# Peptides against a protein of PDB entry 4ASU, part 167

Target 1, 270 residues: chain A of PDB entry 4ASU
Amino acid sequence: ATLKDITRRLKSIKNIQKITKSMKMVAAAKYARAERELKPARVYGVGSLALYEKADIKTPEDKKKHLIIGVSSDRGLCGAIHSSVAKQMKSEAANLAAAGKEVKIIGVGDKIRSILHRTHSDQFLVTFKEVGRRPPTFGDASVIALELLNSGYEFDEGSIIFNRFRSVISYKTEEKPIFSLDTISSAESMSIYDDIDADVLRNYQEYSLANIIYYSLKESTTSEQSARMTAMDNASKNASEMIDKLTLTFNRTRQAVITKELIEIISGAA
Target 2, 83 residues: chain B of PDB entry 4ASU
Amino acid sequence: FTFASPTQVFFNSANVRQVDVPTQTGAFGILAAHVPTLQVLRPGLVVVHAEDGTTSKYFVSSGSVTVNADSSVQLLAEEAVTL

## One batch from the design tools (peptide; made by RFdiffusion4, then SolubleMPNN)

Design b2_p19_2_s3 (from b2_p19_2, 6 letters changed)
Fold by OpenDDE base, seed 2:
Structure b2_p19_2_s3 (fold): chain B 270 residues (1-270), chain C 83 residues (1-83), chain A 19 residues (1-19)
Amino acid sequence: as target 1 above (270 residues)
Amino acid sequence: as target 2 above (83 residues)
Amino acid sequence: SEAVREALEAAVRKEEAAR
């Protein structure tokens, strides 16, 4: 490689490093906000899921329709965030299909669709786009919930799959159950909840769905921003190492050129 | 007893004496060992009676209340403010 | 900007594949 080639490559890598450092700072700011907003959202969301855990709602085996909701975003450069969710969605879909269930898929965020389009295109009902530019609100979750309920797809049970935040360096892909109104109303375990009006139960279930979606979005967002921050930090470090290596190569090449020129001068003077 | 909105936590697994909630079917008091029930909130006043005799008041917009068989209560409001 | 994004994505993918 000529000195010019090395210099051009150095300039390019230095520019990349500047971009990755900037992106790290942006991700860090978004992470800090997301983590603060996740604290109450987690209490709220876990509280909403408490009914399903305690009531032990079972779907009859004769019921075959299952909905999978994958929660992610539209934005890349966040490590394995999207692929982790997609992997679990694929695994769940395969297991359900093997059990003779009908599986439909909803993607929250365009990245889920981009990963699963080739293999699962026929199973997709809806993809929600424009996820991840702004922090998710309860209003956003309510819109998603309402659209699902009005989609005309009658599912018996479902699974919402998302990345749960553990720490700045750790997330875990998790699954939580979603039940249809019919499944809840017919569940034997719900008999202990006496004197529930059908309209009340319907409204309750709408809130429950919105609550779970909101919770999943908050967990996903926090996980994504932390993963992006880490990815950009690693990219910046790798760029730094490459700059150091290329700088050494540049110095060695420069010395060789100077030595060659000196030899040519000495030889031409003889 | 857990009482939260999407953005704020008021009570997290707390022990309380009584919680008065505004529901679509009417206002009712949740006491210790209340029968399991599901209700939807209407806009109104939530009153939390602590074991020490202190009373806290909140305004809520909408949401849900769950009373479980284990006597755990989840009050989940879309919006809530301290009064 | 698109070329830089692609290069960054490729670099991140290479790093992920090396792990």
Scores: peptide ipSAE 0.025, ipTM 0.863, DockQ to the pose 0.015
Fold by OpenDDE base, seed 3:
Structure b2_p19_2_s3 (fold): chain B 270 residues (1-270), chain C 83 residues (1-83), chain A 19 residues (1-19)
Amino acid sequence: as target 1 above (270 residues)
Amino acid sequence: as target 2 above (83 residues)
Amino acid sequence: SEAVREALEAAVRKEEAAR
């Protein structure tokens, strides 16, 4: 490599390092906010899931329509956040297909579609874009929930797949169940809940879906910002190491060039 | 008893004496060992009666309330404010 | 620039693949 090539590469890496440092700071600020907002959202979301856990709602095996909702965002540079969700979606889809179920997929965030488009394009119902620019609100979740309910796809059960936040250095891809109104209404375990009006149950299910989506978005956002912060930190460190290596190479190459020039001068070989 | 909105937690797995909730079918009081039920909230007043005799009032916009067989209660309001 | 973003994404992907 010529001195010019090394210099060009050094300049490029230094610029990348500046960008990654800046992105780290932005991610850190967003993470701090997301973590604060996740605390109540988690209580709210876990509270919404309590019925399904306590009632042990089961979908009959003869029911074949399954919906997979993958939750991520539109933005990259956040480590394995998107790939982890996509991986679990693929695994779940394959398992369900092997069990003879019909699988449809919804992507929350454009990155899910980007990863799964080639292999699962026929299974996609809809992709929600413009996710991750701003913190998710309950209104955003309600819009998604409404769109799902109005999609015309009559699923029996579903799975929402998202990254649950554990700590600044850890997230876990998790799955939570989604049930159709028909599945909930027909569940034997719901018999203990006496005198539930059908309209009440419908409205309750709509809230439940919105609540779960909201919760998943908050978990995903916190996980994403944390992962982005870590990824940008790692990228900055890697850039630093590369700069050091290239600087050494530059110095060695410079010395070699000088030596060569001196030899050429001494030998008279211009 | 858990009472939360998407943005605020008022009670988290707390023991309370009674919770009065506004539902579409009417306001009812949730006591200890209340029959399991699912209800949708209408805009109105929630009154929480603590075991120590303290009463707290809240306004809720909408949401859901779940009373489970294990006597756990989840009151999930879309919006809630302390009065 | 889009090029810088792509380069960053490629760098991050390489790092993710190495894990």
Scores: peptide ipSAE 0.024, ipTM 0.875, DockQ to the pose 0.016
Fold by OpenDDE base, seed 1:
Structure b2_p19_2_s3 (fold): chain B 270 residues (1-270), chain C 83 residues (1-83), chain A 19 residues (1-19)
Amino acid sequence: as target 1 above (270 residues)
Amino acid sequence: as target 2 above (83 residues)
Amino acid sequence: SEAVREALEAAVRKEEAAR
């Protein structure tokens, strides 16, 4: 490489490093907000899941329709956030298919579709876009829940897959159950809740679904912003190392050019 | 007893004497050993009676309330404010 | 870290191609 080529590359990498540092700061600010908003969202979401844990709702084996909701966002540059969710979705879909279940997929965020489209396009019901530019609200979750319930797909049970936030350096991809109204109403374990009006149960299920989606979005957002902050920090460090290496190469190349010129002068070649 | 909205927690696994809730089927008081039930909230007043005799009032919008067989209660409002 | 490295390399290539 010529001195000119090395200089051009150095300038390019320095510019990228500035961008990654700026993105790190933006991600840090979004992370701090997301972490604060996650605290009440966890209490709310875990509270909503309490019924399913306590009632131990089971789907009969003869029921074949299973829904997978994958939760991520539209935004890249956040490490393995999207690939982790997609990997678990793929695994779950394969296991369910092997068990003779029909699997349909909903993607929350465009990145899920981008990863799974070629292999799972036929299983996709819908993909929700415009996720991750702003913090998710309960209204956003309600829209997703309503769209699912009105989709006409009559699933028996399902799974919502998302990244649960652990710490600034750790998240875990997890699965929570979702159930159809018919599955809840027919569950033997729900007999202790008998004498509930059918309209009440329907409305309750709608809130339950919205609550779980909201919770998953808050966990996902916090995990994503934290992962992006880390990814941008790593990118900035990698750029720094590359700058150092190229600077050494530049210095060596410069010395070689000087030496060559001296030899040419001594030899009378130029 | 857990009482929360998406953005605020009022009670988290607390022991209370009684909770009065506004439901679509009517207002009722949740006491110790209340029968298991699922209800949907209507806009109205929630009154929490603590064991120490303190009474707290809240206005809630829509949401849900769950009374489980183990006497645990989850009151989840879409919006809630202290009065 | 590999994904970030690839993204960085892709970004560098894109910037170089844009000039």
Scores: peptide ipSAE 0.031, ipTM 0.850, DockQ to the pose 0.015
Fold by OpenDDE base, seed 4:
Structure b2_p19_2_s3 (fold): chain B 270 residues (1-270), chain C 83 residues (1-83), chain A 19 residues (1-19)
Amino acid sequence: as target 1 above (270 residues)
Amino acid sequence: as target 2 above (83 residues)
Amino acid sequence: SEAVREALEAAVRKEEAAR
């Protein structure tokens, strides 16, 4: 490599390092906010899921329509955040198909679609784009919930798959159930909840869905920002190491060039 | 008793004496050992009566309330403010 | 920002592939 080539590469890597450092700081700020906002969101979301756990809602085996909601974002450079969700979605879809279920997919965030579109295009109902630019709000979740309910797909049961935040260095891809109104209303375990008006139950379920989506978005966002922060830190470190290596190569190459020039001068070949 | 909005937690697994909630079907008081029920909140006043006799008032916009067989209660409001 | 992101992703992928 010529000195010019090395210099060009050094400049490029230094610029990348600056960008990755900047992105790390941005991710850190977003992470800190996301973590704060996740605390109440988790209580809220877990509270909504509590019914399903306590009521032990079971979907009859004859019910075949299953909806998978993958929660992610549009934004890259966050390690395995998107691939983890997609992997679990694929696994779940395969398991459900093997069980004779019909599977449809909703992607929250364009990255899910980008990963699964080639293999699962026929199963996609809708993909929500423009996810991850701003922190998710309950309004955003409500919009997604409404769109889902209006999709015309009459699912019996569903799975929402998202990355649950554990710590700054750890997330876990998890699945939570979603149920159709019909499934909830017909569940034997719901019999203890007497005198529930059908309209009340419908509205309740709409809130429940929005709540769960909101929760999943908050978990996903926190996980994503944390993962991005880590990824950018790693990229910055890798760039630093490469800069050091290239600097050494530059110095060696420079000395070789000087030596060659001196030899040419001394030999009169110049 | 859990009472939360998407952005705030007011009670988390707390023991309370009574919670008055505004529902679409009417306001009702949740006491200990209340029968399991699901309700949807209407805009209105939530009143929490603590065991120590303290009464707290909140305005809620919409949401849900769940009373479970185990006497756990989840009051989940879309928006809630302390009054 | 998208162009920078794509360039970064490409650079990161190239770097990961070169390892």
Scores: peptide ipSAE 0.022, ipTM 0.858, DockQ to the pose 0.016

Design b2_p19_2_s4 (from b2_p19_2, 10 letters changed)
Fold by OpenDDE base, seed 1:
Structure b2_p19_2_s4 (fold): chain B 270 residues (1-270), chain C 83 residues (1-83), chain A 19 residues (1-19)
Amino acid sequence: as target 1 above (270 residues)
Amino acid sequence: as target 2 above (83 residues)
Amino acid sequence: EEEVRAALEAAVAKERAER
């Protein structure tokens, strides 16, 4: 490589490093906000899931319609955030299909569809785009819940798959159950709640779904921003190492050129 | 007793004497060992009676309330403010 | 973001090829 080639490459990598450092700072700011907003959202979301845990709602084996909701975003450069969700969705879909279940998929964020489009396109009911530019609101979750409930797909049971935030360096892909109104209404364990009006139960289920979706979005967002911050930090470090190596190569090449010129002068070769 | 909105937590696994909630079917008081129930909130006043005799008032929008067999209560409002 | 990713991946690939 000529000195000019090395210099051009150095300039390019230095520019990339500036971009990744800037993106790291932006991700850090978004992470700090997301973590603050996750605290109440987690209490709220876990509170909503408490019924299903305590009632131990079971879906009869003869029920075949299963819904998978994958939660991520439209935005890249966040490590394994999207691939982890997609991998678990794919595994779950395969297991359910092997058990003779009908599987439909909802994608929250365009990246899930991008990963699963070739293999699972026929199973997608809907994909929600424009996720991840702004922090998710309860209104956003309500829109998703409403569209799901009005989709005409009469699922019996489902799963919402998302990345739960653990720490700045750790997230875990998790699954939480979702149930249809019919499944809840027919559950034996719900008999202790029998004095509930059908309209009340329907409305309750709508809130429950919106609550779970909201919770999953907040967990996903916090995990994503943390992962992006880490990814940008790693990219910046890798760029730094490349700069160092290229700088050494530049110095060696420069010395070789000087040495060659000196030899030519001494030898009388022009 | 847990009382939260999507953006704020008011009570997290707290022990309280009584909670009065506004539901679509009517307002009712949740006491110790209340029967399990599910209700949907209507806009209105929530009153929390603490064990020390302190009373706190909140205005809530829509949401849900769950009373479980283990006497745990989840009050989840879409919006809530302290009065 | 995709451009940054592509540029980073290309830079890393070139470095590996030169090693």
Scores: peptide ipSAE 0.027, ipTM 0.876, DockQ to the pose 0.013; fails the geometry check
Fold by OpenDDE base, seed 2:
Structure b2_p19_2_s4 (fold): chain B 270 residues (1-270), chain C 83 residues (1-83), chain A 19 residues (1-19)
Amino acid sequence: as target 1 above (270 residues)
Amino acid sequence: as target 2 above (83 residues)
Amino acid sequence: EEEVRAALEAAVAKERAER
C-alpha cells in the first residue's frame, strides 16, 4: 500500500471511530433513561402477569391457534438483540408446528420482519414499525394491543418474546404467555374467581394485554440501548487498535521511502 | 399488596389492612382473605389502610385490580396520583 | 445507521484481507 492509501484508510477509520464514540454517548443517555423508566414498568408488568402464573391457565388440547409476538425495534447496531428474539421465535414456531398447532406471528419493530420474512412470510399477521426512536409509552402499548384484538385472528393462546434486561452487560430472551378472552373465560382454574361479568373480563383482558406489551417494550428498550452502548464501545476500541496498526505501517513505509530516496540521491551523484 | 402505574410504584408486595377501590361494578373494600376476584377500575379514589392505622388516598383513572386465592392483590392503574 | 454499519463491516473485511 502507498503512503496515500494508508493515509486515506487512517482518515476513514478515524471518522468511523468518531461516529461510534458519538453513538455510544447517545446510547448511554438513552440507556440511563430507559433503566430509570424500567423500574416501575417491571413492577407493573410483573404484577399484570401474576394472574396467569397463579391461575395456571391451560389451553385445551383441541385448541390449535397460537400467536407469537416478537418484540424488538427498527434500529440496528445493537449486537444480537434482534437475532436473539428471532431465534427464539423460530424455535417456538417450529415446536408448535410439530405439535400440530397453527402459528401466526406479529412483529413489534421492523427488524423482526427483516429477519423472518424469507422463512415465515406466510405466518405474519402484522408488523408494527416506528419502534425505537422514542421511549415506548403506555399509549403505544395500548395501540398495539387494540390492533391485535381487532385483527380478526382468533388465537387461543400465545407467546410474547422479548429481551429482559439483567445488567448493562447482560440480557436474556424470555417468553411470557398471552391468552384469548375465550381461553381465560373457559379455564377451569378461573372458577375460583366468582361472578366475573363478561364485560368486566373483556376489559380486564384488554388492560392485561396492554400491560404485558408495555412491560415487554420497556425491557426490550433497556436491553437494546445497553447492547448498543457496548457494541459501539467495542467498535471504538477495534477502530483504535486498527489506527495504531496502520500508524505503525505508515511510519515504516515512510522510513522506507526516505531511505530509497537517499539511496537514489547517493547513486545518482555517483 | 402491589399498587403501581406504568411510571410509578406506590406499594410493592406490602402488607396492608384494607384497600378501598373504585370499580365499574361499585366501590368495594379488599380485606385480608378476600375472595378471589377480577375488577376494572373506574376513575375515583383508592384508599389504603396500613396496619399501623395510617390512611393514604390516591386518585386513579382506569386499570385493573386482581385478588388472588393466595391473598395477593395487584392494583394496576393506568394513571395514579397521591392525594 | 446502515451507512455506519456498512463502513464498519467494510473496514473489518479489509483488515481481514490484509492479514
Scores: peptide ipSAE 0.025, ipTM 0.880, DockQ to the pose 0.013
Fold by OpenDDE base, seed 5:
Order: structure tokens, then C-alpha cells, then sequence
Structure b2_p19_2_s4 (fold): chain B 270 residues (1-270), chain C 83 residues (1-83), chain A 19 residues (1-19)
């Protein structure tokens, strides 16, 4: 490599490092906000899931329609965030198919579709795009819930798959159940709940679905921003190391060029 | 007793004496050992009666309330404000 | 972001090729 080539490469890497540092700061700010907003959202979402945990709602084995909702975003540069969700979705879809279930998929965020479209295109009902530019709101979750309920796909049971935030350095891909109105209405374990009006139960389920989606979005966002911050930090460090190596190479190459020029001068004078 | 909105937590697994909730079927009081039920909130006043006799009032827009067999209660409002 | 990713991936690939 010529001195010019090394210099060009150094300049390029330095520019990339500036970008990654800036992205790290942006991700850090978004993470700090997301973590603050996750605290109440977790209480809210876990509260919504409490019914399903306590009632031990079981879907009859004869029910075959299963919905998988994968929750992620449109944005890259966040490590294994998207691939972790997609991997879990694939595993779940395969297990359900092996059990003779019909599986349909909803992707929240374009990255899920980008990973799964080749292998699971026929199973996708809908993909929600424009996820992750802004912090998710309850309104966003309600829109997703409404679209799902209006999709005409009458699922019996479903799974929502998302990254749960653990810490700034850790997330875990998790699955939570979602149930159709019919499944809940017919569940034996629900018999202990007093005479619930069908309209009330329908509305309750709409809220429940929106609540769970909202919770999953908040967990996913916090996990993503944390992972992005870490990824950008690592990229910045790697760039720094590369700059140091290239600088050493530049200095060595420069010395070699000077030595060669001196030899040519001496030999030509000779 | 848990009472939260998407953005704010008012009570988290707290012990309370009574919670009055506005539901679509009417307002009712949730006491200790209330029968399990599911209800949907209508816009209205939530009143929380603490064990110490303190009464707190909240306005809620919509949401759900769950009373479980274990006497746990989840009041989940879309929007809630302290009055 | 895609441009940054592509640039990073290209830079890493070039470094691996030069080793």
C-alpha cells in the first residue's frame, strides 16, 4: 500500500469513528429516556399479563391457528437484537408446525421481515414499518392491536416475541402468550370470574392486547437502544485500534520510502 | 392492588382497603376478597381508600380492571391523573 | 445508518483481506 492509500484509509476510518461516536451519544440519550419510560410501562404491562398467568388459560389442542408477533424495529446497528427475535420466531414457528398448528406471523418493524421474508413469506400477515424512529406510545400499540383484530385472521392463541431489557449490557428474548376472545371465553379456568358481559370481555381483550404490545415495544426499544450504544462503543474502539495500527504502518512505510529515495540518490550520484 | 397507566404508576402491589372504580356497567367498590371479575373502565373517578384512612382520587379515561381469585387487583388505565 | 454499516463492513473486510 502506498502512503497515499494508507492516508486515505486513515481518513476514512477517522470519519467512521466520528459517526459511531455520535451515534453512541444519540443511542445513550434514547436509552436513558427509554429506561425511564420502561419503569411504569413494565408495571402496566406485567399487570396486564397477570390475568393470563393467574387464570392459567389453556388453549385446547384441537385449536390450530397460532399467531406469532415478532417485536423489533426498522433500525440496524444494534447487535443481535433483530436476529435474536427472528431466531426465536423461527424456532416457535417450527415447533408449532411440528405440532400440526397453522402459523401466521406479524412483524413489528421491517427488520423482522428482512430476515424472515425468504423462508416465511407465505406466513406473514402484515409487517408494521416505521418502528423505532420515535419512542413507542400507547397509541402506536393500539394501532397495531386494532390492525391485528381487524385483519380477519381468527387465531386461537398467539405468541408475542420481544427482547426484555435486563440491564445496559443484557437483554433476553422472551415470549408471552396472547389469546383470542373465543379462547378466553371458553377457558375453563375463567369460570371463576363472574358473569362477564361479552361486550365487556371483547373490550377487555382489546385493552389487554394493546397493553401487551405496548409493554413489548417498551422492552424492545430499551433493549435496542442499549445494544446500539454498546455496538457503537465497540465500533468506535475497533476504529481506534485500526487507526493506531494504520498509523504504525504509515510510519514504517514512510521510513521505507525515505530509505529507498536515499539509496536512489546515492546510487545515481554514483 | 396495582394501579397504573402506560406512563405512571400510582400503586404497585399495595394493600388498600377499598377501590371504587367507574365501569361501563356502573361504579362498584372493590373490597378485600371481592369475587373475581373483569371490567372495563369508563371515563370517571377512581377513589382509593388506603388502610390508614387516606383517600386518593383519580380521573381515568378508559382501561381495564381485573380482580383475581387471589384478591390481587390490576387497575390499568389508558390515562390517569391525580385529582 | 446503512451507509455507515456498509462503510464499517467494507473497512473490516478490507482489514481482513490485508492480513
Amino acid sequence: as target 1 above (270 residues)
Amino acid sequence: as target 2 above (83 residues)
Amino acid sequence: EEEVRAALEAAVAKERAER
Scores: peptide ipSAE 0.023, ipTM 0.880, DockQ to the pose 0.013
Fold by OpenDDE base, seed 3:
Structure b2_p19_2_s4 (fold): chain B 270 residues (1-270), chain C 83 residues (1-83), chain A 19 residues (1-19)
Amino acid sequence: as target 1 above (270 residues)
Amino acid sequence: as target 2 above (83 residues)
Amino acid sequence: EEEVRAALEAAVAKERAER
């Protein structure tokens, strides 16, 4: 490589490093906010899931319609955030299909669709875009829940797949159950609950779905921002190492050029 | 007893004596060992009676309340404010 | 973001090709 080539590469990498450092800082700020907002959201969301855990809601095996909701975002450069969700969605879809279930997919965030479109396009009901630019609100979750409920797809049971935040360096892709109103209303385990008005149960289920979606969005967002921060930090470090290596190469190449010039002078003077 | 909104936690797995909630069917007092039920909140006042005798009042916009067989209660309000 | 991604991916690919 010529000195010019090395210099050009150095400049390029330095610029990338500036970008990655900037993105790291932005991700860090968003992470800090997301983590703060996740604390109450987790209590709220886990509280909403408590019924399903405590009531041990089971879907009859003869029920075939299964909904998979994958939660991520539209934004890249966050490590394995999207691929982890997509991988679990694929696995779940394959398992359900093998069990003779009909599987439909909802993507929250465009990245899910981007990954799964080629292999699962026919299974997609809807993809929610414009996810991840702003912190998710309960209103956003409510809109998603409402659209799902109004989609006309009468699923029997479902799963919501998202990245649960563990720490700044760790997330885990998890699955939580989603049940249809019919499944809840027909569940034998619900018999212990006092006479629940059908309208009340419907409204309750609407809240439950919105709550779970909201929770998943908050977990996903926090996980994503932390992963992005880490990815950008790693990119910045890698860039730094490359800069150091190229700088050494530059210095060596410069010395070689000087030596060559000296030899040419000496040989030409002879 | 858990009482939270999407943005704030008021009680997290706390022991309380009684919780009065505004439901669509009327005011409902949740006591210890209340029968399992699901209710939807209407806008109104939530009153939490702590075991220590402290009474806290909250205004909620809407939401849900779950009373489970294990006497656990989840009060999940869309919006809630302390009064 | 897409431009940055493309640039990063290109840089990584180039580094791999030079190894």
Scores: peptide ipSAE 0.026, ipTM 0.882, DockQ to the pose 0.014

